# Ledger of designs, part 231: peptides against a protein of PDB entry 3T7K

Target 1, 248 residues: chain A of PDB entry 3T7K
Amino acid sequence: KAEKILARFNELPNYDLKAVCTGCFHDGFNEVDIEILNQLGIKIFDNIKETDKLNCIFAPKILRTEKFLKSLSFEPLKFALKPEFIIDLLKQIHSKKDKLSQININLFDYEINGINESIISKTKLPTKVFERANIRCINLVNDIPGGVDTIGSVLKAHGIEKINVLRSKKCTFEDIIPNDVSKQENGGIFKYVLIVTKASQVKKFTKLINDRDKNETILIVEWNWCVESIFHLNVDFTSKKNVLYQKK

## One batch from the design tools (peptide; made by RFdiffusion4, then SolubleMPNN)

Design b2_p30_4_s4 (from b2_p30_4, 17 letters changed)
Fold by OpenDDE base, seed 3:
Structure b2_p30_4_s4 (fold): chain B 248 residues (1-248), chain A 30 residues (1-30)
Amino acid sequence: as target 1 above (248 residues)
Amino acid sequence: SELDEEYKKEEEELKKLIEEVEKKYKEAMK
């Protein structure tokens, strides 16, 4: 059926997209449309796997979903597109109008607002955003909204190697892990990096660390600090936004 | 908490976005 539909065109584009969807197409596509998309070089995957060499995300806008955040770690992310690309493409293909010589749908017309070429270009870098920021090991509170597994997975995709989960009510200084990175010239390396959810946790962890390791550097942030860093593919240590405590 | 309310709003918005796209897709396939 897909072949018969596509036979109306003299030539078919090859978009070369390996994509995941978030905030759209939750029910998927019918079998014919999947076949059509495949013949146009558009392959849609249900889940993110490194082996699939994904290069595209479909979303209606910038989202804070696991898939969207992880898509910014693709190597490279070639396109971040609105779902209307697929809808308009399929609408044109299913049109009963006369034999179209070409499909006239341009990928660049469907870019997600806020994902610019500067962001896309950074996905071509050999390093991840937190790797560039010298953040290798972090401490994460166990009561974080969204769950430690989801948040941890996103952070790992962006270059954090070790995630230590802290039990906020029972943790001691010995449970806090240091950020083990070699001193590079240009970056404020923080010995202790923590993601917390409550002001009470800030007070607790600052006390624990300062009482036992008084002269060490500490960075305590909200999850939003990580999200903003991912959206920009850059860590801005000069910004106080979403920083709860900082000791240099 | 304020954080919980923010997450709830985000989830509701996401649900609406998903529904809107599904509606557009179904309409295009008619």
Scores: peptide ipSAE 0.438, ipTM 0.881, DockQ to the pose 0.758
Fold by OpenDDE base, seed 4:
Structure b2_p30_4_s4 (fold): chain B 248 residues (1-248), chain A 30 residues (1-30)
Amino acid sequence: as target 1 above (248 residues)
Amino acid sequence: SELDEEYKKEEEELKKLIEEVEKKYKEAMK
């Protein structure tokens, strides 16, 4: 059926997209549309797997979903596109009225706002954002909204190797892991990096650390700090936004 | 908590976005 539909076109584009969707197409596509998309070099996956070499995200806008955040870790993310790309494409293909010899849909017309070439280019870097920021090991409170698994998965996708989950009410200093990164010349290295949700946790952890490991560097941030870092594919240590405590 | 409310708001927004796209898709396929 898809072949018959596409037969009216003298040439078909090959978009070469391996994509996931977030915030769109929750119900998926019908079989014909899937086949059409496949013939156009658009393969949509349900989940992110490294083996699939995903290079595209479909989303209506920048989202804080796991898929969206992880898409920025693709190697590279070639395209971040609005779902209207698919909609318009399929609409054009299914159109019986137009004797179209060619599909006239340009990917560049459907870029997600805020994901510019600068961001895309950073996905071509050999390192991940937190790797570049010398954040390898982090402490994450167990009561974080969204869940430690989801957040942890995102963080790992972006170069954090070890995620230590802290039981915020029961943890002691010994439960806090250091960010085991060798001092690099140009990067602020924090010995202790923590993602917390509450001011009380800041007080607790700062006290625990300062009492037991005096004069060490500490970075305590909100999840939003990580999100912003991901969205920009850069950690800005000069920004105080979403930083709850910093000791250099 | 304030944070919880923010997440709730985000979830609701996401839901709306999903619905909007779905509507557009269905309309386009008619």
Scores: peptide ipSAE 0.445, ipTM 0.883, DockQ to the pose 0.777
Fold by OpenDDE base, seed 1:
Structure b2_p30_4_s4 (fold): chain B 248 residues (1-248), chain A 30 residues (1-30)
Amino acid sequence: as target 1 above (248 residues)
Amino acid sequence: SELDEEYKKEEEELKKLIEEVEKKYKEAMK
């Protein structure tokens, strides 16, 4: 029993982690290890649910998985940790030493490279990254790698309210939705925001929009533009990286 | 497409990472 194993320690830490895993522990944990982790204040969930108030992600590095990208929308994300935290912790606990020992594992030693305090601090903001960027309604082509459901779910987690899926070969101007955001005086609001996969789509959509709604603002980006924005929890409109077309 | 190739590469990398962590976990629990 987990209690008998943990009785060898004078003090038990409470890590207070509500976590999901990505890129690690695909086969899960045995029942004893789950009980041990629970007693140490580490609860691992299979899926992301808002009601669970998740605050931690386990991953070997920065990943482009749905879970990793969504973890950056946690309120707040407290920790992004390498799986070695759990491995070393369990290894120490299962170690057969006769003497009463303390658990000497510090979670700060297991931070994922590239997820720094600046990123973590931004997860404490009252707004989401795309909300701050005045992007609430987007158009997404249906042939996007990874699927519209996965991509859409990530985008919604980060403040996009409406995702319009475009059938790239059959869509018309009437199928394109505007980004309905109240004009703030100082912020460049794009009326049309589109995520596309091909140069031919850029040509098509720019023509459709310009022919029917002349002089409107247009932003056409790759999925990587969204990913980079999420990783930084900031939209940089000055960057041309992953921007396929921009009309201000 | 370039995007498809990138996606495949990412999936392969992810698979390798998962396997590496699993190996470490199993070794630690022996």
Scores: peptide ipSAE 0.442, ipTM 0.883, DockQ to the pose 0.844
Fold by OpenDDE base, seed 2:
Structure b2_p30_4_s4 (fold): chain B 248 residues (1-248), chain A 30 residues (1-30)
Amino acid sequence: as target 1 above (248 residues)
Amino acid sequence: SELDEEYKKEEEELKKLIEEVEKKYKEAMK
């Protein structure tokens, strides 16, 4: 059926997209439309798997969803597109009135606002954003909204190797893990990195660390600090935004 | 908590966005 529909076109584009969707097409596509998209080189996957070599995200705008955040870790992310790309494409294909010899849809016309070439270019870097920031091991409180599994998965996608989950009410100093990165002579490495949700946790962890491991470097941030770092694919240690406590 | 309210708002917004796109898709297929 898809072949018959596409037969009216003399030339078909190959978009070469391996994509996931977030904030759109939750119910998926009909079978015919999936086949049409596949013939145009657009493959849509339900979930992110490293083996699929995904290169595209469809979303109406920048979102804080797991899929969107992880898409910025693609190697590389080639395109971040609005769902209107697919809608307009399918609309043109299903239109009987236009004896269009060619499909005239340009990917660049459907870029998500705020995902510019600077961000796309950073996805071609050999390192991940937190790796570049010398953050390998973090402590994460167990009461974080969204859940430790989702948050942890996003962080791992962006270069964090070890996530230690802290039971905020019962944890002791011995439960806190250091950010075990080789002391690069010139790099501001924080020995303890923590993601917390409440001011009370800041007070608790700072006290525990300062009482037992005096004069060590500490970074305590909100989840939003991580999100902003991901959106920019850069960690700005000069910014105090979403930083709850910092000791250099 | 303020954080919980922000997450709820984001979820509601996300739901609306999803619905809007679905409507557009269905309309385009008519």
Scores: peptide ipSAE 0.444, ipTM 0.883, DockQ to the pose 0.776

Design b2_p30_5_s1 (from b2_p30_5, 14 letters changed)
Fold by OpenDDE base, seed 1:
Structure b2_p30_5_s1 (fold): chain B 248 residues (1-248), chain A 30 residues (1-30)
Amino acid sequence: as target 1 above (248 residues)
Amino acid sequence: KKEEIEKYFEEIKKKNEEELKKIEEKEKSL
């Protein structure tokens, strides 16, 4: 029983982790190890729900999984940790027979490479990354890899309010929604924001918009533009990386 | 035994490596 194992320690840490896993622990944990983790204040969830107030992710590295991308929208994300944290913790607890005063594991030694305090600090901001960028309504092509539901769910977690799915072969100008944001004086607002997969879609949508709504601002990007924006928790409008068309 | 514990956690590490490999093969699509 977990209690008999933990009774060997005079003091137990409370890590206060509410976590999901990605790229690790697919088979879960045995009942004893789950109970040990729970007694240490580590609760692992199968899925992301807002009500669970998740604050942690376990992953071996930065991944492009739905769980990883959504974890950067946690309020806040407190810790992004390698799975070795759990392994070393459980290994230490199971291996020691003698009365131990303390568990000697530092969370910071298990930080995921590239998820630093600068990223963590941005998860404490009152706004989401696309909200800060004045992007609320987007157009998404229906042939996007990963599917519109998964991609849409990630984008919504990061402050996109409305996702309009475009049937690339059949869509007209009337199918394209504007990014309805109040004009802020500092000029960074695109009336039309589109995520596309092909150069032919860029040609189609630019023609449709320019023929019907002349001189409007247009941003056409690849999905990778969104991913990079999420990983940095910042939209860099000065970068041309993953931007297929821009009209200011 | 210490050896049994070590073996158990090495099997978990191996499974995690296999999971990561499967993700890297599939998730290049997100």
Scores: peptide ipSAE 0.569, ipTM 0.926, DockQ to the pose 0.822; fails the geometry check
Fold by OpenDDE base, seed 3:
Structure b2_p30_5_s1 (fold): chain B 248 residues (1-248), chain A 30 residues (1-30)
Amino acid sequence: as target 1 above (248 residues)
Amino acid sequence: KKEEIEKYFEEIKKKNEEELKKIEEKEKSL
């Protein structure tokens, strides 16, 4: 059925998209529309796997979903597109009665607001955002909203190698792991990096570290610090936004 | 046929809006 529909076109574009969807198309597509998209070089996957070499995300806007946050770790992310691209494309294909030379849909007209070429260009870098920031090992409190597995998976996609989960009520200094990174010349390395949810945790961890390791560098942040770093594909150590405690 | 196609894709848009609303409600609860 798809072939008969597409035979109405003299030339078909190859968009070369390997995509996931978030905040759209939860019910998926019918078999005919999937086949149409496939013949146009648009493959939609249910889940993110490294083996699929994903290069695109469909979303109505910037979202804080696991899929959206992980899409910024694609190598590269070529396109971040609104779902209207697919809708308008399929609508055009189904609506045309006469033989036409070309499909008149430009994917650049469907860019997600706030995902610009500066963000896309950073996804072509050989390193991940937290790797560039010298953050390799972090401590994460066990009561984080969204759960440690989801949050940890996003952080790992962005270059954090080791996630240490802290039991906020029972943890001691010995449970806190150092950020094991070689000193780069620019001095911006924190020995202890922690993601916390409450002011009581800041007081606890600051005391534990300062009582045992008085002269060490500490960074304590909210999850929103990580989210902002991901959305910009850059860590701004000059910003105090979402930083709860910093000792240089 | 043209009206049926239009209606079908308007229903998809509506479902996408409902999905987005559910995500935003969850994100506000986090």
Scores: peptide ipSAE 0.566, ipTM 0.924, DockQ to the pose 0.933
Fold by OpenDDE base, seed 2:
Structure b2_p30_5_s1 (fold): chain B 248 residues (1-248), chain A 30 residues (1-30)
Amino acid sequence: as target 1 above (248 residues)
Amino acid sequence: KKEEIEKYFEEIKKKNEEELKKIEEKEKSL
């Protein structure tokens, strides 16, 4: 059926998209539309796997979903597109009765607002955002919204190698792991990096660390600090936004 | 046929809007 529909075009584009969807197309596509998309070089995947070499995301806007956050770790992310691209494409293909020379849809007209060329260009960098920030090992509280597995998976996608889960009520100083990065002469390395949810955790961890390791550097942030860093593909250590405690 | 195609894709748009709304409600809880 798809072949008969596409045979009405003299030339078909090859978009070379390997995509996931978030905030759109939860029910997927019908078999005919999947085949049409496949013949146009558009492959939609249900889940993110590194082996699939994903290069695209479909979303109506910037979202705080696992898929959206992880899409910014694609190597590279080529396109972040609105779902209207797929809708308009399929509408055009299904509506045309006569032989037409070309499909008249430009990918650039469907860019997600706020995902600019500067962000896309950073996905071509050889390093990930937290790797560039010298954050390799973090401490994550076990009561984080979204769960430690989801949050941990996003953080790992962005260059965090080790995630230590802290049981906030029972943890001691010995449960807190250092951020094992080589002392680069160029400043901004924190020995202890923690993601917390509550002010009481800030007080607890600050006390535990300062009582046992008085002269060490500490960074305690909210999850939103990580989200903002991912959305910008840059860690701004000059910003106090979403930073709960910092000791240089 | 044109009207049927338009209706089909309007239903898809509506479903996408409903999905987005559910995500936004969940994100407000995070």
Scores: peptide ipSAE 0.566, ipTM 0.930, DockQ to the pose 0.934
Fold by OpenDDE base, seed 4:
Structure b2_p30_5_s1 (fold): chain B 248 residues (1-248), chain A 30 residues (1-30)
Amino acid sequence: as target 1 above (248 residues)
Amino acid sequence: KKEEIEKYFEEIKKKNEEELKKIEEKEKSL
């Protein structure tokens, strides 16, 4: 059926998209539309797998979903597109009765607001955002909204190698892992990096660390600090936004 | 057929809007 529909076009684009969707197309597509998309070089995947070499995200806007946050770790993210791209494309293909020379849809007309070329360009960098920031090992409180697995998976996608989950009520200094990075001259290296949810945790962890390792650097942030860093594909150590405690 | 296609895609748009709304309600938590 798809072939008969597409045979109405003299030329078919090859979009070369390997995409996931978030905030759209939860029910997926019918078999005919999937085949149409496939013939146009658009392959949609249900889940993110590194082996699939995903290069595209479909979303109505910037979202704080696991898929969206991880899409910014694609190598590269070539396109971040609104779902209207697929809708308009399929609508055009299905609506045409006569032989038309070409599909007239430009990918650039469907860019997600706020995902600009500056963001896209950073996804071509050989390093991940937290890797560039010299954040290799992070401590994460176990009561983080969204869950440690989801948050941890996002952080790992963005270059965190080791995530240590802290049982906030029971943890001791010995449970806190250092950020094991070599001193690089050009970056603020924090020996202890922690993601926390509450001011009481800041007080606890700062005390534990300062009582046992008084001269060391500490960064305690909210999850929003990580999100902002991901959305910008840059860690701004000059910003105090979402930083709960910093000791240089 | 044109109207049927249009209706089909309007239903998809509506579902996408509903999905987005559900995410936005939850995203206050991520």
Scores: peptide ipSAE 0.568, ipTM 0.926, DockQ to the pose 0.863

Design b2_p30_5_s2 (from b2_p30_5, 12 letters changed)
Fold by OpenDDE base, seed 5:
Structure b2_p30_5_s2 (fold): chain B 248 residues (1-248), chain A 30 residues (1-30)
Amino acid sequence: as target 1 above (248 residues)
Amino acid sequence: KKEEIEKYFEKIKEENKKELEKIEEIEKSL
């Protein structure tokens, strides 16, 4: 059926999109539309796998979903597009009665607001955002909204190698892992990096670390610090936004 | 046929809108 529909066009574009969707197309597509999209070089995947070499995300806007946050780790992210691209494309294809020369849909007209070329260019860097920031090992409290698995998966996609989950009420100093990074010349290395949810956790962890390791560097942040760092594909250590405690 | 196609895609737009609204509600609670 798709072949008969597409035979109405003289030339078909190859968009070369390997995409996931978030905040759109929950019910997926019918078999005919999937086949049409596939013939146009648009492949939509249900889940993110590194082996699929994903290069695109469909979303209505910037979202804090796992898929959206992970899409900024694609190598590279080529396109971040609104779902209207797919809708308008399929509408055009289905609505054509007569033989047309070409499909005229420009990908640039469907860019997600706030995902600019500066962000896209950073996805071409050989390193991940937290790798560039010298953050390899973090401590994460177990009571984080969204769950440690989701948050941990996003952080790993962005270059964090080891995530230590802390049981906030029961943890001791020995449960806190150091951020094991070699001193690089061009960045403040924090020995202890922690993501917490409450002021009581800041007080607890600050005390535990300072009592046992008085001269060490500490960074305690909210999840929003990580989200902002991902959205900018840069860690700004000069910003106090979402930083709960810092000792240099 | 044209009207049927339009109705089909308007339904998809409405479903996408409802999905976004659910996500936005979750994001406000986080």
Scores: peptide ipSAE 0.564, ipTM 0.934, DockQ to the pose 0.942
Fold by OpenDDE base, seed 2:
Structure b2_p30_5_s2 (fold): chain B 248 residues (1-248), chain A 30 residues (1-30)
Amino acid sequence: as target 1 above (248 residues)
Amino acid sequence: KKEEIEKYFEKIKEENKKELEKIEEIEKSL
């Protein structure tokens, strides 16, 4: 059925998209439309796997979903597109009765607002955002909204190697792991990096660390600090936004 | 046939809108 529809075109583009969707197409596509998209070089996957070499995301706007945040870790992310690209494409294909020479849809007309070329270009860097920031080991409180597995998976996609989950009510100093990075001469390296949800956790962890390791560097942030760092593909250590405690 | 195609894609747009609204509600709670 798809072949008969596509045979009405003299030339078919090959978009070479390997994509996931978030905030759109929850119910997926019908079999005919999937086949049409496949013939146009558009493959849509249900989940992110490194083996699939994903290069595209479909979303209506910037979202804080796991899929959206992880898409910024693609190597590279080639396109971040609005779902209207697929809708307009399929609508054009289904609506054409006569043989037309070309599909007239430009990918660049469907870019997600706020995902600019500067962000896309950073996905071509050989390092991940937290790797560039010298954050390899973090402490994460167990009561984080969204759950430690989801948050941890996003953080790992962006270059955090080790995630230590802290049981906020029962943890001691010995439960806190150091950010084990080699002293680079020119970078703000924090020995202890923590993601917390409450001011009481800030007070607890700062006390535990300062009482046992008085002269060490500490960074305590909210999840939003990580999200903003991902959205910009850059950690701004000069910003105090979403930083709850910092000791240099 | 043209009208049927238009209705089909308008339905998809409305479904996508509802999905986005649900996500936005979750994101406000985080």
Scores: peptide ipSAE 0.565, ipTM 0.934, DockQ to the pose 0.940
Fold by OpenDDE base, seed 3:
Structure b2_p30_5_s2 (fold): chain B 248 residues (1-248), chain A 30 residues (1-30)
Amino acid sequence: as target 1 above (248 residues)
Amino acid sequence: KKEEIEKYFEKIKEENKKELEKIEEIEKSL
């Protein structure tokens, strides 16, 4: 069926997209539409795997979903597109009856608001956002909304190597891991980096660390600090937004 | 045939809207 539909066009574009979807197309596509998309060089995957060399995300807007946050770690992310691209494309293909028709849809007309060339260019960098920020080992409280596995998976995609899960009520100083990074001359390296959910956890962890290691650097943040860092593909250490405690 | 195609894609747009609303509700709780 797809071949008969596409034979009406004299030339077919090759979009060269390897994509995942989030906030759209939960029920997927019918077999004919998948085949049409495949012949146009658009491959849609259910899940993110490094082996698939994904380069595109479909979403209606910037989202905080695991798929969206991980798409900013693609190497590179070439396109972040609205679902209307696929809808308009398939609608045009199914609606045309005349021979020698061309497909007239430009990818650049469907960009997600807030994902600009400055963000796309940073996905071409050889390093990940937290790697550039000298954050390789973090402590994460076990009661974090969304779960430690999902959050941990996103953080790992963005260059965090080790995630230590803290049992917030039972943990001691010995359970807190240092951020093991080589001292770079000009970067504020925090020895202890923690993601927490409550002010009581800030009080607990600051006391535990300061009582045992008084002169060390500490960064305690909310999950939103990580999300904002991912959305900008940059860590701003001058910002106090979503920072609960900082000791230099 | 054109009307049927339009109705099909309008349904997809409505389903996508409902999916987004569910995600936004979850994101507010996080």
Scores: peptide ipSAE 0.565, ipTM 0.935, DockQ to the pose 0.930
Fold by OpenDDE base, seed 1:
Structure b2_p30_5_s2 (fold): chain B 248 residues (1-248), chain A 30 residues (1-30)
Amino acid sequence: as target 1 above (248 residues)
Amino acid sequence: KKEEIEKYFEKIKEENKKELEKIEEIEKSL
């Protein structure tokens, strides 16, 4: 059925998209439309796997979903597109009856607002955002909204090697792991990096660390600090936004 | 046929809108 529909076009584009969707197409596509998309070089996957070499995200806007945040770790992310690209493409294909028609849809007309070439270019860097920031080991409180597995998976995609989950009510100083990175002369390395949800946790962890390791550097942030760092593919250590405690 | 195609894709747009609304509600709670 798809072949008979596509035979109405003299030339078919090859978009070379390996994509996931978030905030759109939850029910997927019918078999005919999937086959049409496949013949146009558009392959949609249900889940992110490194082996699939994903290069595209479909979303209506910037989202805080696991899929969206992880898409910024693709190597590279080539396109971040609105779902209207797929809709308009399929509409055009189903609606045209003329044997000499071309598909005239430009990918750049469907860019997600706020995902510009500056962001896309950073996905071509050989390092991940937290790796560039000298953050390899973090402490994460167990009561974080969204769950430690989801958040941990996003952080790992962006260069965090080790995630230590802290039981906020029961943890001691010995439960807190250091951010084990080689001292670089020109980069502020924080020995302790923590993601917390409450001011009481800031008070607890600052006391535990300062009582046992008084002279060490500490960074305590909200999850939003990580999200903003991912959205910019850059850590701004000059910003106090979403930083709850900092000791240089 | 043209009207049927239009209705089909308008349904998809409405489903996508509802999905986004659910995500936005979750994101506000985080």
Scores: peptide ipSAE 0.565, ipTM 0.934, DockQ to the pose 0.936

